# Peptides against a protein of PDB entry 5EFW, part 27

Target 1, 141 residues: chain A of PDB entry 5EFW
Amino acid sequence: TTLERIEKNFVITDPRLPDNPIIFASDSFLQLTEYSREEILGRNARFLQGPETDRATVRKIRDAIDNQTEVTVQLINYTKSGKKFWNLFHLQPMRDQKGDVQYFIGVQLDGTEHVRDAAEREGVMLIKKTAENIDEAAKEL

## One batch from the design tools (peptide; aimed at target 1 L3 D14 D96)

Design b1_p20_6_s1 (made by RFdiffusion4, then SolubleMPNN; from b1_p20_6, 9 letters changed)
Fold by OpenDDE base, seed 1:
Structure b1_p20_6_s1 (fold): chain B 141 residues (1-141), chain A 20 residues (1-20)
Amino acid sequence: as target 1 above (141 residues)
Amino acid sequence: MEEVLEELKEKREEREEEEE
């Protein structure tokens, strides 16, 4: 689909379904994580977590979902083959015209190292802008 | 970006059907 071919790492999840499963994943996200689309759809994104994933950071993500708010964090994630990467992750709710949450948008920027300072600021701006571009599509209808 | 919303709607409907 057109959305899947956007050259950004992102997923869309459905908070109205049990355990907020991924309902959409970009091709880039599949390449990053080394999973097929069939292996990802219908699952909660926690399968990317592993031994070195900070539990306090994961709690921040959970709290944002529960409270229907946005969050930006960096955390260790794992590919299907077990390769570690730093994920600069932004999550935000997609709301309808009434203000009701329809979806969550998750955008990922991958790296071999934890990014700081100017590189972090640039990455945050990029992933937030990507999320907003996806969200704006929903508000125009 | 109507195409994006239509795709999101279709994906939601597919998942809702799978959970029934």
Scores: peptide ipSAE 0.066, ipTM 0.684, DockQ to the pose 0.186
OpenDDE base, seeds 2, 3, 4, 5: peptide ipSAE 0.076, 0.029, 0.054, 0.030; ipTM 0.690, 0.617, 0.652, 0.631; seeds 2, 3, 4, 5 fail the geometry check

Design b1_p20_6_s2 (made by RFdiffusion4, then SolubleMPNN; from b1_p20_6, 10 letters changed)
Fold by OpenDDE base, seed 3:
Structure b1_p20_6_s2 (fold): chain B 141 residues (1-141), chain A 20 residues (1-20)
Amino acid sequence: as target 1 above (141 residues)
Amino acid sequence: MEEELERLKRRREEEEEERA
């Protein structure tokens, strides 16, 4: 679809289904994570986590989903081949006209290092803007 | 795109019902 071809790493999940599965993934996300679309769709995004993934950071993500809020964090994720990467991750709810949460948008900025200071601020601005663009694209098209 | 998302949602609901 046109949405899948957006040149950003993102997923859309459905919190109204058991375990908030991924229902949509961009081509870029598939390339980043080294999974096929068939391997990802219908699964919770926790398959990206591994031994060095900080559990407190994961809890922040879970809390944001449960509370239907946005969150921005950095965490270690793993590709299918087991390669580690730092994921500057932004999650936000996609709401309908009544304000009810329909989906979540997750945007990933990958890197070999934990980003700090100006680099972190720039990354945060980028992934937040990306999430807004995806939200708008999904609603309007 | 919203229509496609709703189609994907429905398919996932059906798959979950089959697994339950």
Scores: peptide ipSAE 0.032, ipTM 0.575, DockQ to the pose 0.098
OpenDDE base, seeds 1, 2, 4, 5: peptide ipSAE 0.024, 0.029, 0.028, 0.036; ipTM 0.574, 0.581, 0.579, 0.583; seeds 1, 2, 4, 5 fail the geometry check

Design b1_p20_6_s3 (made by RFdiffusion4, then SolubleMPNN; from b1_p20_6, 11 letters changed)
Fold by OpenDDE base, seed 5:
Structure b1_p20_6_s3 (fold): chain B 141 residues (1-141), chain A 20 residues (1-20)
Amino acid sequence: as target 1 above (141 residues)
Amino acid sequence: MSEVLEELKKKREEREEEEE
């Protein structure tokens, strides 16, 4: 589909379903994580976490979902083969006209190392803009 | 674009059907 072929790493999750499962994943996300679409649809994105994933950072993500707010963090994620990567991750709710949360948009920027300073700022701007673009595209109906 | 929302709705419906 057109949505799947957007050349950014992102997922859409449905917080109205049990355990906030991934309902959509871009082709780029599948390539990054080394999973097939069939392997990840219907699952919570926590399968990307592993031994070196910081639990406090994961809690920030969980809190954002529970509070229906946005969050931007960097955390260690793992591919299917067990390869570690730094994920500059942005999550934000997609709301309807009434203001109710319909979905969450998760955007990932992968890196071999933790980014700081200007590189981090640029990455944050990119993933936030990507999330906004997805949100706007979904609202143009 | 309307196509994106339609795709999202479709994917949601498919997931809901799988949960039944």
Scores: peptide ipSAE 0.064, ipTM 0.655, DockQ to the pose 0.182
OpenDDE base, seeds 1, 2, 3, 4: peptide ipSAE 0.065, 0.064, 0.062, 0.053; ipTM 0.662, 0.657, 0.653, 0.616; seeds 1, 2, 3, 4 fail the geometry check

Design b1_p20_6_s4 (made by RFdiffusion4, then SolubleMPNN; from b1_p20_6, 11 letters changed)
Fold by OpenDDE base, seed 1:
Structure b1_p20_6_s4 (fold): chain B 141 residues (1-141), chain A 20 residues (1-20)
Amino acid sequence: as target 1 above (141 residues)
Amino acid sequence: MEEELEELKEKRKKREEEEK
């Protein structure tokens, strides 16, 4: 689809299904994580987590899903081959015309290092803007 | 989207069974 070809790392998840599985992934996300679309669709995104992933940060993501709110965090994620990367991650709900949560949009900015200060602020603005663009594009489908 | 998801889940399940 046109949405899959957007040159940004993102997924769409369905919180109405058991365990909030990924239902959509961009080509860039597949390249980043080294997974095929078949390997990730229908799975919870926790497969990206590993030994060095901070559990308190993961809890913040879970709380945001449960509370139907947005969150922005940085966490260690792992590719299929076990390579670590810092994920500046933004999650936000996608709402229907009635205002009910239909999906979540997850946007990833990958890096070899933890970003701070101005670089973090810039990254946050970028991934939030990306999420809004995806929200608009997905509503038009 | 849901139909595609189920097909992909089934394909994944079969592959995981073959890898065991």
Scores: peptide ipSAE 0.038, ipTM 0.652, DockQ to the pose 0.038
OpenDDE base, seeds 2, 3, 4, 5: peptide ipSAE 0.030, 0.017, 0.036, 0.018; ipTM 0.620, 0.519, 0.626, 0.548; seed 5 fails the geometry check

Design b1_p20_7 (made by RFdiffusion4)
Pose (drawn by RFdiffusion4):
Structure b1_p20_7 (pose): chain A 141 residues (1-141), chain P 20 residues (1-20)
Amino acid sequence: as target 1 above (141 residues)
Amino acid sequence: SEAELKAEKAQELFEMNKNR
């Protein structure tokens, strides 16, 4: 299917279920994070967080979800085995024609450090185009 | 209802990923 043909890291969550769980995780996201589908479907994506994760940054994501809007941030995430990586993360809601939120889309891009300038602009462009591709691929679900 | 249809479509998305 088209959703499966999207070669990027992403997860989709359902805010209408308690605690906004993951209902779809990309093949690339699972292998990057070392988790399986059985392990993480039904879980809130906060399991990616840990000791060196910036709390104010996590706060900006919580607020954006509460307000039902988009956010782009960078933060430290961990794999299943505990390896650290920087995550250039973009979040956006999928809405129906009346504007009601159906799902959240999250797209991840791994790095070894915080990026800025041109490197950040390129990464943001990639992850925002991918989110639009995901929204178009999932519009009937 | 419309809400039930939307719930079923969301469940389909979950099953698409689970059954791989």

Design b1_p20_7_s1 (made by RFdiffusion4, then SolubleMPNN; from b1_p20_7, 13 letters changed)
Fold by OpenDDE base, seed 2:
Structure b1_p20_7_s1 (fold): chain B 141 residues (1-141), chain A 20 residues (1-20)
Amino acid sequence: as target 1 above (141 residues)
Amino acid sequence: SEEEERRERAEELYRLAAEK
């Protein structure tokens, strides 16, 4: 769809379904990861992890989901063909008017290098702003 | 299904966000 062609790396997951599967993925995300939409939807995003993915970082993501909080990390992810990339990743819950978590919003900024300092701060601001735009849209539904 | 309905709602959220 036109909506799926937004030129940003997005996923939305549903924690109310078993294993918090991806229920929406942008075209950019599919292109980055080299998966089709059919291969992605209904799956937990852990398929992006591989041998060099830092397990402590993964635990931070898991803890954020379990505790229904936001988290921003950088981790090694893998495409379908096995290519490594650094993922500057932001995850935050989308809550309803009662404060209950409905979805999680995941935003990815890919790169060949682990970013630090000003570059990291800039990337974090970008992906957080993107996530907030999605979250704010929920108020209009 | 419940999954399909929630997916449709997610797509709607993306549409609204893209307009901002």
Scores: peptide ipSAE 0.195, ipTM 0.775, DockQ to the pose 0.192
OpenDDE base, seeds 1, 3, 4, 5: peptide ipSAE 0.155, 0.141, 0.109, 0.175; ipTM 0.728, 0.743, 0.717, 0.756; seeds 1, 5 fail the geometry check

Design b1_p20_7_s2 (made by RFdiffusion4, then SolubleMPNN; from b1_p20_7, 15 letters changed)
Fold by OpenDDE base, seed 3:
Structure b1_p20_7_s2 (fold): chain B 141 residues (1-141), chain A 20 residues (1-20)
Amino acid sequence: as target 1 above (141 residues)
Amino acid sequence: SMEEERRKRAEELRRLALEK
């Protein structure tokens, strides 16, 4: 689809399905994580977590989903081959015209390094803007 | 194959999601 070809790291999940599975993943996301689309679709994104992933940060993500709010965090994720990378991650709900949550958009910053200070602020702004662009592109889902 | 089964499951989930 055109949506999958957007050159940003992102997924769309469906909280109305059991365990909030990924229903769309961009090509860039697949390249970053080293998974095929068939391996990812229909699964909860927790497969990216591993031993050094901070559990308190994961809880922040879970709380945001449960509360239907946005969240921005930085956490350790793992590729299919087991490589660790720092993921500056932004999650936000996609709402319909009535304000009800239909999906979640998850955006991952390009690169694999931990970012701090000004670089982090810039990255946060970028991934939030990206999420808004994805929201506009995916209105008809 | 396991991959084929996963693909079919993914397609079903996507279809269900789009129909909601």
Scores: peptide ipSAE 0.206, ipTM 0.689, DockQ to the pose 0.092
OpenDDE base, seeds 1, 2, 4, 5: peptide ipSAE 0.096, 0.048, 0.112, 0.041; ipTM 0.691, 0.613, 0.639, 0.617

Design b1_p20_7_s3 (made by RFdiffusion4, then SolubleMPNN; from b1_p20_7, 14 letters changed)
Fold by OpenDDE base, seed 2:
Structure b1_p20_7_s3 (fold): chain B 141 residues (1-141), chain A 20 residues (1-20)
Amino acid sequence: as target 1 above (141 residues)
Amino acid sequence: SAEKELEEKRKKLLELALNK
């Protein structure tokens, strides 16, 4: 499918299931996080968080889900092996023609440092465009 | 129904994920 051909780090979650679990994860996401697909599906994405993850930033993500809005943040995430990385993360709802939320799309851009200025703007543009591509591909299913 | 369509989409997404 078109969705499977998107070579970016992303997940799709279902807010109608308990704890908004991941129902789809890209191959790149699995490679980035070092988890298997079996370890990912059915779980909330919070397993990426760890000791140095900013709780205020996590609250922004939670608020966006609760309010059914999009959000873009940078936060420390951890791979399965415990390696830290800066995640430029974009979350947005997948809406139907009536405007009702169907699912959530999460896109991750990994880096070794917190990015600012031009680098951040470039990254934000990339992950937002990716989210739109995912939205279009998923709606064709 | 819209709810049924969402359920089917979830099924398709899970199937794609599980088949990889």
Scores: peptide ipSAE 0.522, ipTM 0.907, DockQ to the pose 0.759
OpenDDE base, seeds 1, 3, 4, 5: peptide ipSAE 0.484, 0.027, 0.507, 0.478; ipTM 0.896, 0.542, 0.903, 0.895

Design b1_p20_7_s4 (made by RFdiffusion4, then SolubleMPNN; from b1_p20_7, 11 letters changed)
Fold by OpenDDE base, seed 2:
Structure b1_p20_7_s4 (fold): chain B 141 residues (1-141), chain A 20 residues (1-20)
Amino acid sequence: as target 1 above (141 residues)
Amino acid sequence: SEAEELEERRRELRELAAER
């Protein structure tokens, strides 16, 4: 689909289903994480977490979902082969015309290291803009 | 549309979840 071919790392999840599973993943996300689409769809995104993933950061993500808010964090994630990467991650709700949450959009910017200051701000702006573009694309296409 | 595709995917996953 057009949405799958957007050259950004992202997923869409369904909080109305048990454990908020991924219902959509971009081709780029599959390449980044080394999973097939079949391996990912219907699963919670926690399979990206591993030994060095900060549990407090994960809790921030969970709290944002529970509270239906957006959040931006950096956390260590793992590919299928076990390769570590720093994930600058943005999550935001996708709302309908009545303001009810229908989905969550998760955008990932991968890096070899934790980024700070100007680099972090730039990355945050990028992934937030990407999330907004995906939100609009999902409504229009 | 992408919205229709998402709703179809949601339906498929709801059906799968209901069977579990």
Scores: peptide ipSAE 0.084, ipTM 0.671, DockQ to the pose 0.133
OpenDDE base, seeds 1, 3, 4, 5: peptide ipSAE 0.056, 0.030, 0.047, 0.047; ipTM 0.635, 0.603, 0.615, 0.623; seed 5 fails the geometry check

Design b1_p20_8 (made by RFdiffusion4)
Pose (drawn by RFdiffusion4):
Structure b1_p20_8 (pose): chain A 141 residues (1-141), chain P 20 residues (1-20)
Amino acid sequence: as target 1 above (141 residues)
Amino acid sequence: TTLTQEEIEERAEEFTELQF
């Protein structure tokens, strides 16, 4: 299917279920994070966080979800085995024609450090175009 | 569109099953 043909890291969550769980995780996201589908489907994506994760940054994501809007941030995430990576993360809601939120889309891009300038602009462009591709691929669900 | 809780859960499960 088209959703499966999207070669990027992403997860899709359902805010209408308690605690906004993951209902779909990309093949690339699972192998990057070392988790399986059976391990993480039904879980909130906060399991990616840990000791060196910036709390104010996580706060900006919580607020953006509460307000039902988009956010782009960078933060430290961990794999299942505990390896650290920087995550250039973009979040956006999928809405129906009346504007009601159906799901959240999250797109991840791994790095070894915080990026800025041209490197950040390129990464943001890639993850925002992917989110639009995901929205278009899932509009009937 | 208005949905029951059961209908939301069935749709979420169907979405999850796409990868299996």

Design b1_p20_8_s1 (made by RFdiffusion4, then SolubleMPNN; from b1_p20_8, 10 letters changed)
Fold by OpenDDE base, seed 2:
Structure b1_p20_8_s1 (fold): chain B 141 residues (1-141), chain A 20 residues (1-20)
Amino acid sequence: as target 1 above (141 residues)
Amino acid sequence: MEETEEERRERAEAFAALQE
């Protein structure tokens, strides 16, 4: 499908299910995080958080979900093996034609380093564009 | 127009199928 052809790090979550679990994960996301699909489907994405993950940043993500808004942040995430990486993360709701939230789309920048200035702006543009592509592709299902 | 429950179910099933 078009969705499967998007070679970016992303997940789709279902806020209508308890704790907004991941219902779709891209292959790239699995590779990045070192998890199998079976290990993460049905789980909240918070398993990527760890000791050095900024709790205030996490709260921004939670607030965005609760308020059904988009957010873009950089935070420390951890792979299954415990490897730290900087995640430029964008989250946005996927809405139906009426405007009701159907799902959330989470996109993670390919890079694992903290990005600043022009690189950050470029990354933000990229992951936002990716999110829009995912939104369109997902709505084709 | 709001997505019907059936349409939502079908989409969810489609997502699930892609992840098999």
Scores: peptide ipSAE 0.371, ipTM 0.843, DockQ to the pose 0.465
OpenDDE base, seeds 1, 3, 4, 5: peptide ipSAE 0.156, 0.361, 0.023, 0.091; ipTM 0.742, 0.835, 0.587, 0.697

Design b1_p20_8_s2 (made by RFdiffusion4, then SolubleMPNN; from b1_p20_8, 10 letters changed)
Fold by OpenDDE base, seed 1:
Structure b1_p20_8_s2 (fold): chain B 141 residues (1-141), chain A 20 residues (1-20)
Amino acid sequence: as target 1 above (141 residues)
Amino acid sequence: MELSEEERRERAEAFASLAF
């Protein structure tokens, strides 16, 4: 689909299904994480976590899902081959015309280092804008 | 030393793979 071809790293998850599985992933996300589409669809995004992933940061994401709010964090993720990368991650709910949460949009900006200051602010603006664009593109789902 | 609620939670979930 056109949505899959958006040249940004993102997933869409369905919190109405058990374990909030990934129901959509961009081609870029697959390339980043080294997984096939078949390997990730229907799975919870926890497979990106590993030994050095900060549990407190993951809990911030979990809290945002439970509270149906947005969150922006940085955490260590792992590719299929085990390569670590820093994920500047933004999550936000996608709501229907009634205001009910249908999906979550997760956007990933990858890097070799934890970013701070101006670089972090720029990255945050980028991934938030990306999420809004995805929300608009995916409203027909 | 008193542990915060967050620190206690972190220790309890140290070996868990948290969902998100």
Scores: peptide ipSAE 0.217, ipTM 0.670, DockQ to the pose 0.021
OpenDDE base, seeds 2, 3, 4, 5: peptide ipSAE 0.185, 0.174, 0.210, 0.206; ipTM 0.632, 0.707, 0.628, 0.633; seed 3 fails the geometry check

Design b1_p20_8_s3 (made by RFdiffusion4, then SolubleMPNN; from b1_p20_8, 10 letters changed)
Fold by OpenDDE base, seed 5:
Structure b1_p20_8_s3 (fold): chain B 141 residues (1-141), chain A 20 residues (1-20)
Amino acid sequence: as target 1 above (141 residues)
Amino acid sequence: MEETEEERRARAEAFASLQF
């Protein structure tokens, strides 16, 4: 689809389904994570976690989902081959016209290190802007 | 074969640990 070809790393999940599975992934996300679309659709995004993923950071993401809020964090993720990368991650709910949550949008900015200061601020602005663009593009899902 | 305590813990953590 056109949505899949957006040149940003993102997924869309459905919290109304058991275990909040990924229902959509961009081609860029598949390339980053080294998975096929068939391998990840219908699965929870936890497969990106590994030994050095900070569980306290993951809990912040889970809390945001449960509270239907947005969150921005940095965490270690792993590719299919086991390569670590720092994920500057932004999650936000996609709401319908009544304000009810339909989906979550997750945007990933990958890097070799934890970012701070100006680099972090720039990355946060980028991934938030990306999430807003995806929200608009995905309204017909 | 019965699940070990470590396997049980790992499974529980995997289930509870949602990236999103």
Scores: peptide ipSAE 0.153, ipTM 0.575, DockQ to the pose 0.026
OpenDDE base, seeds 1, 2, 3, 4: peptide ipSAE 0.145, 0.148, 0.140, 0.138; ipTM 0.670, 0.596, 0.697, 0.687; seed 3 fails the geometry check

Design b1_p20_8_s4 (made by RFdiffusion4, then SolubleMPNN; from b1_p20_8, 10 letters changed)
Fold by OpenDDE base, seed 3:
Structure b1_p20_8_s4 (fold): chain B 141 residues (1-141), chain A 20 residues (1-20)
Amino acid sequence: as target 1 above (141 residues)
Amino acid sequence: MSLSKEEREERAEAFASLAE
């Protein structure tokens, strides 16, 4: 089924609320980031950023949200304990039947290094497919 | 401004089925 094809590492945010807070986080996301669900819900995802997170990359994410477009980037994120990881991140809007943005889907693929070439292309394909599966399944709710 | 606990839980319940 569509639900069985969804990779489990993702969040849903609500841009209609102040500061685009996380309203859903998967168990895999909680395990990766070392936060509880109570610590995450209602917060902007910027708590994952830290000293070595590239600010230009963060601006690309902000621009995509403001322009209501999708974006795919790779950036340094931090767990609750302060451990660094490379996050291959895809974000795209979830639109209603009128075409208005209702939510954003954020999908994460973690790694110990900045992936390039074939490995990066494979990862991008995976997280984009995951986001599309989530969007498709959400339309059935 | 921020979501209440109840509002967050209701939204999470709706999307939880997507993770199963």
Scores: peptide ipSAE 0.335, ipTM 0.834, DockQ to the pose 0.176
OpenDDE base, seeds 1, 2, 4, 5: peptide ipSAE 0.124, 0.174, 0.315, 0.322; ipTM 0.744, 0.781, 0.822, 0.845

## One batch from the design tools (peptide; aimed at target 1 I12 R16 D96)

Design b1_p21_1_s1 (made by RFdiffusion4, then SolubleMPNN; its pose is not in this set)
Fold by OpenDDE base, seed 2:
Structure b1_p21_1_s1 (fold): chain B 141 residues (1-141), chain A 21 residues (1-21)
Amino acid sequence: as target 1 above (141 residues)
Amino acid sequence: SAAERARREREERRRRLLELA
């Protein structure tokens, strides 16, 4: 499908299920995080968090989900092997024609360092555009 | 009705997405 051909780090989550679990993960996301698809599906994405993950940033993500809004943040995440990476993360709701939230789309841009200024703006534009592509592709199913 | 069709289409899309995953 068009969705499967998107070669970016992303997940789709289902807020209608307990704890908003991941229901779809891209191959790139699995490669980034070092998890298998079996290990990922049905889990809340919080398994990426660790000791140096900023709790205030996590709360911003949680608030966006609860309020059904989009958010863009940078936070420390961890791979299965425990490797840290800076995640420029964008989350947005996927809405139906009535405007009701069906899913959330999460897009990850990984980096070895926190990005600022022009680099951050460029990354934000990229992951937001990716999220829109995912939204469009998923709606074609 | 149009509303019923739209509901069914949304439910079918949900099913397809879940099956794809």
Scores: peptide ipSAE 0.340, ipTM 0.828, DockQ to the pose 0.469
OpenDDE base, seeds 1, 3, 4, 5: peptide ipSAE 0.113, 0.094, 0.307, 0.107; ipTM 0.639, 0.607, 0.815, 0.696; seed 5 fails the geometry check

Design b1_p21_1_s2 (made by RFdiffusion4, then SolubleMPNN; its pose is not in this set)
Fold by OpenDDE base, seed 2:
Structure b1_p21_1_s2 (fold): chain B 141 residues (1-141), chain A 21 residues (1-21)
Amino acid sequence: as target 1 above (141 residues)
Amino acid sequence: DEEERERREREERRERLRELA
């Protein structure tokens, strides 16, 4: 689909289903994480976490889900083959016209290294803009 | 009414998004 082929790393999750599973993943996300679409759909994104993933950062993500807010963090994630990478991650709710949360949009920076300062600010702006683009595209389906 | 139409459109959109999954 057009949405799947957006050349950015992203997922859409459904908080109305048990454990907020991934319901949509971009081709780039699959390439980054080394999973097939079948392996990812229907799963909570926590499978990307591993031994060096900071639990306090994970809690920030969970809190944002629970509170239906956006969050931007950097955390260690792992590919299917076990390669670790730094994930600059942005999460935001997708709301309907009444303001009710329908989905969450998760965007990962294209890079796999930890970023700071100007590079981090640029990355944050990019993934936030990407999330808005995904939000608009999904609402036009 | 308009509220019912909007509700249906939202549900249909959600269904389409899930079907793409």
Scores: peptide ipSAE 0.377, ipTM 0.845, DockQ to the pose 0.451
OpenDDE base, seeds 1, 3, 4, 5: peptide ipSAE 0.180, 0.119, 0.372, 0.225; ipTM 0.733, 0.606, 0.847, 0.775; seeds 1, 4 fail the geometry check

Design b1_p21_1_s3 (made by RFdiffusion4, then SolubleMPNN; its pose is not in this set)
Fold by OpenDDE base, seed 4:
Structure b1_p21_1_s3 (fold): chain B 141 residues (1-141), chain A 21 residues (1-21)
Amino acid sequence: as target 1 above (141 residues)
Amino acid sequence: EEEEKREEELRRKREELLKLA
């Protein structure tokens, strides 16, 4: 689809379903993570986590979901083959006209190292803008 | 089964999103 082929790493999850599973993933996300679409649909995104993933950062993500807020963090994630990457991750709720949360949008910016300062600010700007674009596109349903 | 029902629900949600194509 056009949405799947957006040249950004993103997923859409459904918090109204048990364990907030991924219901949509971009082609780029699949390429990044080395998973097939069939392998990840219906799963919680925690499969990206591994031994060096900071648990406190994961808790921030969980808290954002529970509180229905956005969050931006950097954390170690793992591909299917076990390769580590730094994920500048942005999560935000997608709300309907009534203000109820329908989905979450997760955007991933991968890197070989933790980004700081101007590079981080630029990355954050990019992934937030991406999330907004996805939100707008998805609301056209 | 509940698992099959969940998979169908996920499929439906995905199909809804795919209408954006």
Scores: peptide ipSAE 0.154, ipTM 0.679, DockQ to the pose 0.174
OpenDDE base, seeds 1, 2, 3, 5: peptide ipSAE 0.135, 0.172, 0.177, 0.136; ipTM 0.670, 0.694, 0.700, 0.653; seeds 1, 2, 3 fail the geometry check

Design b1_p21_1_s4 (made by RFdiffusion4, then SolubleMPNN; its pose is not in this set)
Fold by OpenDDE base, seed 5:
Structure b1_p21_1_s4 (fold): chain B 141 residues (1-141), chain A 21 residues (1-21)
Amino acid sequence: as target 1 above (141 residues)
Amino acid sequence: MEEEEERREREERRRRLRELA
């Protein structure tokens, strides 16, 4: 199956390009966010942020990119129409055979409310497993 | 030489990802 047809919300970004732009987005991610592919490709994912997005959580994501590490957080994001959703977000680096970071994989689980306890743990497990599946699929390309 | 090869491999990988898009 093509990466785009993976029935999960995800993006791939390129930290070696200016401003770490999105270079790939799944069909599900486009549907979730209400953007076209043309509107998203070549842009930094910060366009999903808005007034109620916690800036401390955004800093955790930025720090993970700068430090080339993984992070899992929940934050308020906004669709193109301005609809708020809770994003359970996982980010991890995709490394080459030398161990150098080539890309980042971002996986999103959307909800109407902040997820906690057992439901949060289940969601985190799901999005991490999804990121690993994308990493493997993208290495075979 | 190594930087040019790594750049070419990355460009080819990006091309394949875009061709799947």
Scores: peptide ipSAE 0.210, ipTM 0.747, DockQ to the pose 0.583
OpenDDE base, seeds 1, 2, 3, 4: peptide ipSAE 0.201, 0.101, 0.114, 0.095; ipTM 0.735, 0.585, 0.600, 0.628; seeds 1, 4 fail the geometry check

